Peptides against a protein of PDB entry 6PSE. Designs and how they scored, part 7

Target 1, 78 residues: chain A of PDB entry 6PSE
Amino acid sequence: PSEEEEYARLVMEAQPEWLRAEVKRLSHELAETTREKIQAAEYGLAVLEEKHQLKLQFEELEVDYEAIRSEMEQLKEA

## One batch from the design tools (peptide; made by RFdiffusion4, then SolubleMPNN)

Design b2_p26_6_s2
Fold by OpenDDE base, seed 5:
Structure b2_p26_6_s2 (fold): chain B 78 residues (1-78), chain C 78 residues (1-78), chain A 26 residues (1-26)
Amino acid sequence: as target 1 above (78 residues)
Amino acid sequence: as target 1 above (78 residues)
Amino acid sequence: SEREELERMIREGRQLLEELLRLAKE
């Protein structure tokens, strides 16, 4: 029998003690997975904010760079 | 009694039919939460990569900017 | 690192999901 079939049989035929243990196991895994989901979301948000700040800095530098580039180009053409 | 204590009591006193249903419910919720965790983590990695690429672009622009700035400063001091 | 942690979450999540889906086919 496949693992799936064995598991299905266990669920169908198991005593309450096994089922309670399985509920406990699944509840624990659900809690852990939920915490990890939240953690992953928090990481993504933090990085997104960092990226946003970096983008602002980049755009500011780009403006300054283009100003100097333009000035330099004008000097070269004179 | 707290909701947790009530739930614990329910699990302790429940018949196998309820416990089997609870196993099914928890398995379903765990699957959904797992999908959400994966999606959150994948998004986090994507944003991390985007930030990294932006940082590289920023650093490249800084180098170019400092080069032009230095050249301009030398011209002004001459 | 954050990257390693996220990658771990993805790997473990996929493994768990595959198991859950396999066991739920009946």
Scores: peptide ipSAE 0.514, ipTM 0.872, DockQ to the pose 0.101; fails the geometry check
Fold by OpenDDE base, seed 3:
Structure b2_p26_6_s2 (fold): chain B 78 residues (1-78), chain C 78 residues (1-78), chain A 26 residues (1-26)
Amino acid sequence: as target 1 above (78 residues)
Amino acid sequence: as target 1 above (78 residues)
Amino acid sequence: SEREELERMIREGRQLLEELLRLAKE
């Protein structure tokens, strides 16, 4: 028999004590998985904030670069 | 009584039919939450990659900026 | 690292999901 068939049979034939234990196990796994989901989301948020700050710095540097580039161009033409 | 206490009591007093249904329900919720966790983690990795690419672009611009700055400084001193 | 942790979450999540879907097929 496949694991699926064995598990299905176990659930169908199990005593209340086993079923309660399975509910507890699944509840625990659900809680852990939920926590990990939240953690992953928090990581993404933190990186987004860092990326945003980096973008602002990049844009500032672009402005400074264009200023110097323009000045250099003017000097070369003079 | 809190919802948690009520739920705990329900599990303790439940008949096998209810418990089997609860196992099914929890399995379904666990599957859904697992999908959401995977999606959150994949999103996090995507944002990390985007930040990394932006960082590389920023560093390249810094090099270009310093090159022009240095050239400008040399021209001013000459 | 954060990257390795996220990759682990994906790998383990996919494995768990496959098992859950297999067991819930019938």
Scores: peptide ipSAE 0.513, ipTM 0.871, DockQ to the pose 0.101
Fold by OpenDDE base, seed 2:
Structure b2_p26_6_s2 (fold): chain B 78 residues (1-78), chain C 78 residues (1-78), chain A 26 residues (1-26)
Amino acid sequence: as target 1 above (78 residues)
Amino acid sequence: as target 1 above (78 residues)
Amino acid sequence: SEREELERMIREGRQLLEELLRLAKE
């Protein structure tokens, strides 16, 4: 039988002791996975904030660059 | 008692039918939470890549800016 | 690194999800 069929049979025919252990196992995995989900989200937010700050800096530099570029271009054309 | 203690008691005293249902419930929640974790992680990676690309662009602009700034400074001092 | 950690989470998550979906098929 497939692992799926075997697992289904275990769940169906298992004694309470096995089922309690499985509940405990799944609960633990759920807790850990939930924590990791939150952690991943926090990482994403942190990087997003960093990217946002970098974007602001980039835009400021673009403005400054265009100002100097324009001035330089005027000097070259005059 | 805390919800955790109450839940633990439920698990300890539960009949197989409840336990089987709980295994099914937890499996489903674990699957959903796992999907969410994956999505959060994928989003984090995407933001990391975006930040990296922005950083490269910023660094390129800095180089160009310094070149023009230096040239302009030389013109002003001469 | 954070990147490696996120990649790990994805890999492990997909593996776990595949297993869960396989076992809970019906």
Scores: peptide ipSAE 0.517, ipTM 0.873, DockQ to the pose 0.102
Fold by OpenDDE base, seed 4:
Structure b2_p26_6_s2 (fold): chain B 78 residues (1-78), chain C 78 residues (1-78), chain A 26 residues (1-26)
Amino acid sequence: as target 1 above (78 residues)
Amino acid sequence: as target 1 above (78 residues)
Amino acid sequence: SEREELERMIREGRQLLEELLRLAKE
């Protein structure tokens, strides 16, 4: 039998003790997975903020670059 | 009693039919939460990559900026 | 690193999900 069939059979034929243990196992795994989901989301937000700050710095540098480029062009034409 | 204590009591006193249903419920919820975790993590990686690319662009612009700055300084001194 | 952690989460999550979906298959 497939693992799926075996598991299904186990669930259907299991004693209450096994079922309670399975509920406990699944509950624990759910809690951990939920925690990890939150952690992943927090990481994403942190990096997003860093990217945003970097973008602002980049845009500022672009402005400065264009200013110098323009000034240099004027100097070369003089 | 806390909700956790009440739930624990329910699990301890529950009949097999309820327990089987709870296993099914928890399995489903775990699957959904797992999908969400994966999605969150994938998003985080995407943002990391975007930040990395932006950082590279920023560094390239810094090099270009310094080159122009240096050239302009030379022109002013001439 | 954050990258490694996220990659780990994805790998483990996919593995778990595959198992769950397999077991839930009718």
Scores: peptide ipSAE 0.517, ipTM 0.872, DockQ to the pose 0.102; fails the geometry check

## One batch from the design tools (peptide; made by RFdiffusion4, then SolubleMPNN)

Design b2_p27_3_s2
Fold by OpenDDE base, seed 5:
Formats: sequence, structure tokens, C-alpha cells
Structure b2_p27_3_s2 (fold): chain B 78 residues (1-78), chain C 78 residues (1-78), chain A 27 residues (1-27)
Amino acid sequence: as target 1 above (78 residues)
Amino acid sequence: as target 1 above (78 residues)
Amino acid sequence: SLFDEVEKRELSEEEKEEVEKLLEEVK
């Protein structure tokens, strides 16, 4: 029998005391998992914002780089 | 009575049939929340990897920029 | 997008608070 089948059987045959404990357990796990989900989302958002800032810095550097490259080329040709 | 108090009372006094239904409900919510947590984590990881690649590109450009800047400075002083 | 998950996060936080409150009563 699969674990899922065993669990289903247990739930169907369990006494109220076990079921109440299971409700409590599941509630706890749900709360914890929810917290973790939120944390993961917030972390991802933070990284995304950092990535965006880095991209802006990169683009700025590209502009500066091309400016210097162009000036250097002019100096070499003079 | 608050909803929380009513819920607590239900859990404490409910018949097995209600408790089994509650276990099923909570199990469903836990499964969904778990899936969402994993998705959020995976998304965050993907963004982190993208950020890392961008950082490497940025650092490479910085090296190139400093090289050209240095060369340009030498040309100006000659 | 992850930004779209902000609303989802907010709802999740509300859900979390509800679950935690309910759990506190059954402790």
C-alpha cells in the first residue's frame, strides 16, 4: 500500500484525539510553509531589484566606456 | 465570541466527520502553499543566477574600461 | 513576474496571520 493510501486509511479510521492533533499539526505546517513562501518571494524581489540596479550601472559604464574608446581612437589617429 | 474562539471550540468538540473534513482541507491548502513556496524559491534562484551573470559581465567591462582609461591617459601625457 | 507575486504575498500574509491566530487558540 502506498503511503498516501495508508494515510487516507488512517484519517478515515482515526479517533477524534488523533484527528485533533493532526489538525493542529497541519495548521502549524501550513503557517510555517506560508512564512517560507513569503520569505522566498521577498528574497527574490530583493535580488530582482539588485539586478535592476546592477543593470543600470552596467549601462552607465557602457556609455562611459564607449566615450573613452572613441576619444582614445581619436588620439591614436592624431 | 471571536471566530478564533469558535474555531477552537469546533476543533475541540467536533465529531470525527468534521475533523476528517478539516484534515482534508488543511492538507489541500498545505499542498498548494508548498507548491507556491517551491515556485517562489525557484524563481528567486533564477533571478539570482541572472544577477550573477550580469555581475560577471559588469566586472569584465570594468577591467576593459580601466585598461582603455589607462592607455588613454598615457597617450595624453605623451 | 515576481512583482506580480506581491499581491499574492500580501494575501499569503493575511492567510498566515489567520492560521497563526487559529493555531494559537488550539494550543
Scores: peptide ipSAE 0.066, ipTM 0.767, DockQ to the pose 0.072
Fold by OpenDDE base, seed 3:
Structure b2_p27_3_s2 (fold): chain B 78 residues (1-78), chain C 78 residues (1-78), chain A 27 residues (1-27)
Amino acid sequence: as target 1 above (78 residues)
Amino acid sequence: as target 1 above (78 residues)
Amino acid sequence: SLFDEVEKRELSEEEKEEVEKLLEEVK
């Protein structure tokens, strides 16, 4: 049987004491995983906001760079 | 009693049938939350990598910009 | 860390599948 089938059998045949322990275990893991999920999401959002600001700065610099490049070309050709 | 205490009492007093159902419920929620956690982590990593590449490009542009700015200043003052 | 989560994602996915399969059995 698959590991899943074996686990299912265990759950079906388990005594209340084991089942209560399993509920506790799963509840704990769920809480931890939920916290980690939220943390990962918040981190990603923070990085996204930083990237967005950096993108704006980059685009502004590109505009300024092209302006100077064009002016430089004019000065050199004059 | 707190909701947590009430839930704890429920688990302690529950019959095996309810406990098995609760194990199933928690297992499902854990699986879903785990998937969401991984997805959030992967998204965050992707954004981080994009930000890093953008940062490198920005820094390279800054160097080029300063070079042109300096040369421009020399040409104008000559 | 975020990188650790990505590195462990394959294992986590395997665990996820196991849990999901269990859910079907208990269904």
Scores: peptide ipSAE 0.079, ipTM 0.771, DockQ to the pose 0.075; fails the geometry check
Fold by OpenDDE base, seed 4:
Structure b2_p27_3_s2 (fold): chain B 78 residues (1-78), chain C 78 residues (1-78), chain A 27 residues (1-27)
Amino acid sequence: as target 1 above (78 residues)
Amino acid sequence: as target 1 above (78 residues)
Amino acid sequence: SLFDEVEKRELSEEEKEEVEKLLEEVK
């Protein structure tokens, strides 16, 4: 049987003391995993904001660059 | 009592049938939360990679901009 | 790190596509 099937059988045949311990274990793991999920989401959001700010700076520089490039091209043609 | 204390009491006084159902519920929530955590991590990593690529492009443009700016400044001074 | 865990368990192709779509939406 798969590990999942074996675990299901274990839960089905378990005594109340084991089940209470398992509820406690799973509750703890769920709390930790939830915290980690939130941290990962917050990190992703922070990086996204940084990327957005960088994109704005990049676009501003592109405008300035094209302005100077165009002026330079005009001077070289004259 | 706090919700946590009330829940702890519920688990302590619960019958095996309720405990088995709670193990199943918590297992399901843990699996889902784990998947969501991984997805959040993958998203954050993807955004980080995009930010890195954007930074490289920005730095390349800065080099090109400073080159043209310097050349233009020299022409205006002459 | 959390990202190290991602390397241990890769997303399915469907999950990857969903993440990519979300990324493009907020890009």
Scores: peptide ipSAE 0.052, ipTM 0.764, DockQ to the pose 0.237
Fold by OpenDDE base, seed 1:
Structure b2_p27_3_s2 (fold): chain B 78 residues (1-78), chain C 78 residues (1-78), chain A 27 residues (1-27)
Amino acid sequence: as target 1 above (78 residues)
Amino acid sequence: as target 1 above (78 residues)
Amino acid sequence: SLFDEVEKRELSEEEKEEVEKLLEEVK
């Protein structure tokens, strides 16, 4: 039998003591995984905000660059 | 009693049928939460890669901008 | 790295999904 089938059988045949221990184990893993999910979401949000700020800086620099480029081009053509 | 204490009592007093159902519930929630964690991590990674590419573009523009700025400054001072 | 972390999580997810499927077959 697969590990999955063996686990399913174990759950169905388990005594209350094992089941209580399994509830405790799963509750702990769920709590840890939930914390990690939140951390991953917070990290993703932080990176997104950094990217947004960088995009704004990039756009501002593009404006400044085009202004100087245009002025320089006019000076060199005159 | 706190919710945690009440839940602990429920687990200790629960019948096997309830415990099996709770194992199933927790396993399902754990699977869902794990998937959500992975999705959040993958999203964060994608945004990070986009930010990296944007940073490279920004740095390239900064080099070009400083070159033109310096040349313009020299022309205006002469 | 983030890549290593995602890979680790993906493996963990597969294992947990298997557990979920097992429990679906039980009750």
Scores: peptide ipSAE 0.063, ipTM 0.765, DockQ to the pose 0.070; fails the geometry check

Design b2_p27_3_s3
Fold by OpenDDE base, seed 4:
Structure b2_p27_3_s3 (fold): chain B 78 residues (1-78), chain C 78 residues (1-78), chain A 27 residues (1-27)
Amino acid sequence: as target 1 above (78 residues)
Amino acid sequence: as target 1 above (78 residues)
Amino acid sequence: SLFDEVEKRELSEEEKKRVEELLKEVE
């Protein structure tokens, strides 16, 4: 039997005391995992915002670079 | 009483059938939340890698820009 | 190209919105 099937059997055959303990355990794990999920999402958002700001800076630099490059090219041709 | 205290009382007073259903519910929510956490982490990593590549490109452009800027400045001074 | 940023930025903003929506659903 799979671990999932074995666990399901355990739950079906368990006494109320074990079930209450399992509810408490699962509630705790769910709370922790939820916190970790939120933290991961917040981290991803922060990095995404940083990437966006970097992209804006990159675009500004590209404009300035192309302006100077074009001017330099004209000076070399003249 | 807080919602947490009320929930705790519910668990303590619940019948085995309710407890088994609650274990099943919490197990399902934990599995889903775990999947979402992993997905959020993977997404954050992907964005971080993209940000890093963009940073490298930005630094390369910055070097090229400063080279042309310096050359242009020298031409204007001479 | 240097200016292929519009599409990339739009995609990035959509990704940002998806992350924000996910965060709001959890909170």
Scores: peptide ipSAE 0.114, ipTM 0.780, DockQ to the pose 0.085; fails the geometry check
Fold by OpenDDE base, seed 5:
Structure b2_p27_3_s3 (fold): chain B 78 residues (1-78), chain C 78 residues (1-78), chain A 27 residues (1-27)
Amino acid sequence: as target 1 above (78 residues)
Amino acid sequence: as target 1 above (78 residues)
Amino acid sequence: SLFDEVEKRELSEEEKKRVEELLKEVE
């Protein structure tokens, strides 16, 4: 039998004491996993904002760079 | 009583049928939340990698920009 | 400098590592 089937059988045959313990265990794991999910999402959003700001800075620098490069090229050709 | 205390009492007084249903419910929610956590983590990592690449490009451009800026400034001061 | 500005906005190395760890824990 698969682990899933075996677990299902265990739940069906379990005594109330085991079931209460399992509810407690699952509740704890759910709370922890939920916290981790939220944390990962928050980090992702933070990095996304950083990336956006960096992109804006990069684009601004590109404009400035091309302006200076062009001016310098003109001077060298003169 | 708090909702948490009320829930705890419910679990303590619950019949096996309710407890089995609760185990099933929590297992389902845990599975879904776990999937969402994984997705959030993967997304966060992907954004980090994108940001890293952008940062490298920005740093490279900044070096080039400062070189040209400095050279241009020297020419203007001469 | 622009470098300092970018660095200031970045997540700490510990925070970055935590995201990677979250992924590794489930792989």
Scores: peptide ipSAE 0.068, ipTM 0.770, DockQ to the pose 0.124
Fold by OpenDDE base, seed 3:
Structure b2_p27_3_s3 (fold): chain B 78 residues (1-78), chain C 78 residues (1-78), chain A 27 residues (1-27)
Amino acid sequence: as target 1 above (78 residues)
Amino acid sequence: as target 1 above (78 residues)
Amino acid sequence: SLFDEVEKRELSEEEKKRVEELLKEVE
């Protein structure tokens, strides 16, 4: 039998005391996993914001680079 | 009483049939939340990788920019 | 420093490790 089937059997045969403990355990794990999910999402958002700022800086530098390149080209042609 | 306290009372007074159903419900929610956590983490990783690539491009452009700036300065001074 | 790649890369590696740890916990 699969672990899932074995667990299902355990739940079916369990006494109320065990079941209450299992509810408590699962509730705790759910809360922890939920917090971790939120943390992961917040981390992703932070990185996204950093990426956006970096992109803006990159675009500004590109403009400056093209300006200097153009100026240099003009000077060399003259 | 808080919702938490009310829920705790419910669990304490619940019959085995209700408890088994609650275990099933919580197990399902835990599985779903776990999948969502993974998804959030994977998204964060993807954004992080994109940021890293952008940073490398930015650094390369900075080097090129400084090279042109230096060359132009030398030409103007000569 | 505008060209302090070492510090920037170290931070990036730490970020990667953090995400990898999160993935390992759920896989």
Scores: peptide ipSAE 0.085, ipTM 0.771, DockQ to the pose 0.100; fails the geometry check
Fold by OpenDDE base, seed 2:
Structure b2_p27_3_s3 (fold): chain B 78 residues (1-78), chain C 78 residues (1-78), chain A 27 residues (1-27)
Amino acid sequence: as target 1 above (78 residues)
Amino acid sequence: as target 1 above (78 residues)
Amino acid sequence: SLFDEVEKRELSEEEKKRVEELLKEVE
């Protein structure tokens, strides 16, 4: 049997004391995992914002680069 | 909080049938939250990698920009 | 174009919305 099936059997045959302990355990793990999910999401958002700022800087540099490139090309042709 | 205390009381007074259902509910939420945590982490990593690639492109453009700027300055002085 | 960032910006905004949605689910 799979671990899931074995666990399901355990839950089905468990006494109230075990079930209450399991509810407590799962509640704790859920709370921790939820916190970690939030942290991961916040980190992802922060990186996205940093990436966006970097993109803006890159675009500004591209504009400046093309301006100088164009000016230089004109100077070479003059 | 009162909600936590109320929930704790519910768990303490609950019948096995309710407890089994609660274990099932919490297990499902834990699995879902875990999946979402992993997804958020993977997403953050992907964005971080994209940011890194963008950084490399930016640095490459900076080198090219300075090269053209220097060449243009030399042309203006000649 | 060297400045074809519209698609990437749109994708970035959509990605940001997805992250924000994840935050809203818990907040």
Scores: peptide ipSAE 0.127, ipTM 0.784, DockQ to the pose 0.104; fails the geometry check

Design b2_p27_3_s4
Fold by OpenDDE base, seed 3:
Structure b2_p27_3_s4 (fold): chain B 78 residues (1-78), chain C 78 residues (1-78), chain A 27 residues (1-27)
Amino acid sequence: as target 1 above (78 residues)
Amino acid sequence: as target 1 above (78 residues)
Amino acid sequence: SLFEEVKARELSEEERERVERLLEEVR
């Protein structure tokens, strides 16, 4: 029997006291997991925003680099 | 009474059939929330790695930019 | 850690889109 089938049997044969304890356990784990999910999402969003800012800075530097490169090329040709 | 207190009362007074259904519901929600947590973490990690690569590219461009800037300054002073 | 558990895994484009929607919900 799979672990899922064994667990299902346990739930079917369980007394109310065990079932109430299991509801409490699952509720607690769900609350913790939900908090962790939100934290992970918030962290991902923060990193995404940081990456976006870095991308903008990189693009600005590329423009400045090409400007100086072009100017230097003109100076060398003159 | 708070929603938490009302829910606690419901669990205390519930029949085994309701409790088994609640265990099933909570188990399903926990599984789904766990999957979403992992996905959020994986995405955050992927973005973090992309940010790291972008940071390295940015630093390389900064070095190249300073090199050209310095060379151009020398050419202008000569 | 959670990151160590998923470090070697690659996300599909569809998975990324789903997580992006999750991130949008938390914004």
Scores: peptide ipSAE 0.071, ipTM 0.786, DockQ to the pose 0.627
Fold by OpenDDE base, seed 5:
Structure b2_p27_3_s4 (fold): chain B 78 residues (1-78), chain C 78 residues (1-78), chain A 27 residues (1-27)
Amino acid sequence: as target 1 above (78 residues)
Amino acid sequence: as target 1 above (78 residues)
Amino acid sequence: SLFEEVKARELSEEERERVERLLEEVR
């Protein structure tokens, strides 16, 4: 039997004490997993903001670079 | 009583049939939340990678910009 | 915005490291 089938059998045959303990265990794991999910999302959003700021800086530098490149090209053509 | 205290009481007083149903419910929610956590982590990783690549591009542009700036300054001093 | 609210939560260094490890595990 698969682990899932075995687990299902355990749940079906389990005594109330085991079931209560399992509810407690699963509730705890769910709470922790939920917190970790939120933390991962929050971190991702922070990185997105950093990337956005970096993109703005990059675009500003591109503008400055093109300005100097154009000026230099004009000087070389003269 | 807090919702947590009320829930704890429900678990303590619950019949096996309710407990089995609760185990199934929590198992399902845990599986879904775990999947969502993984998705959030994967998304965060993708954004982090994108930021890293952008940073590399930015640094390359900075080098090119400084080279042109220096050349331009030398031309203006002559 | 929700984004600004999330940013304002100021993840601790330990939390950041944990999330980074999580990201690496999913990688």
Scores: peptide ipSAE 0.065, ipTM 0.783, DockQ to the pose 0.470
Fold by OpenDDE base, seed 2:
Structure b2_p27_3_s4 (fold): chain B 78 residues (1-78), chain C 78 residues (1-78), chain A 27 residues (1-27)
Amino acid sequence: as target 1 above (78 residues)
Amino acid sequence: as target 1 above (78 residues)
Amino acid sequence: SLFEEVKARELSEEERERVERLLEEVR
């Protein structure tokens, strides 16, 4: 049987004391995993913001580069 | 009493049928939250990679920009 | 252009929204 099936069997055959302990365990793990999920989401958004700022800087530099390139091309043609 | 205390009391006084249902509920929520955590982490990593590639492009553009700036300065001095 | 190449590698709006929604759900 799969681990899931074995676990399901355990739950179905378990005594109330085990079930209460399992609820406590799962509640704790859920709380921890929820905090970790939030942290992961916050990190993702932070990186997105950093990338956005870098993109703005890149676009600004690209404009400046094209301006100089164009000016230099004109100087070479003159 | 706090919601946590009320919930704890419910767990302690609950019948096996409710406890089994609660284990099932918590297991499901834990699985979902875990998937969401992983998803957020994966997105963060993807954005991080994008930012890294953008940074490399930015650095390359900076080099090119300085090269043109220097050349243009020389042309203006000649 | 280099700009277009960068844009092509960006996460889709849907992917960004998923990350944002994930944070909004818990904030």
Scores: peptide ipSAE 0.056, ipTM 0.772, DockQ to the pose 0.124
Fold by OpenDDE base, seed 1:
Structure b2_p27_3_s4 (fold): chain B 78 residues (1-78), chain C 78 residues (1-78), chain A 27 residues (1-27)
Amino acid sequence: as target 1 above (78 residues)
Amino acid sequence: as target 1 above (78 residues)
Amino acid sequence: SLFEEVKARELSEEERERVERLLEEVR
């Protein structure tokens, strides 16, 4: 049988003491996993914000660069 | 009582049928939350990579900009 | 400079490593 099927059998045949312990275990793991999920989401959002700010700064620098490049090109051609 | 204390009492006083249902519920939520955590982590890493590539492009442009800026400054001061 | 300002807002190496570890632990 698959591990899932074996686990299902265990749950079906389990005594109340085991079931209470399993509820406690699963509740703990769910709480931890939820915190980790939120943390990962916050990191993703932070990086996305940094990327967005970097993109804006890149575009600003590109405009400034093209302005100076164009002026320099005109000076050298004159 | 806190919601946590109330839940703890429910678990302690619960019949096997409720406990089995709760194990099933928690197992399902844990599986879903785990998938969501992985998805959030993968998204964060993808955005990190995109930001890194953008940073490299920005640094390259910054070097080029400073070179032209310096040359332009020298020309205007002469 | 603008360049230094961008660098100052980057995530710390520690934060990046935490995200990577999270993926490695659950993936």
Scores: peptide ipSAE 0.068, ipTM 0.773, DockQ to the pose 0.120; fails the geometry check

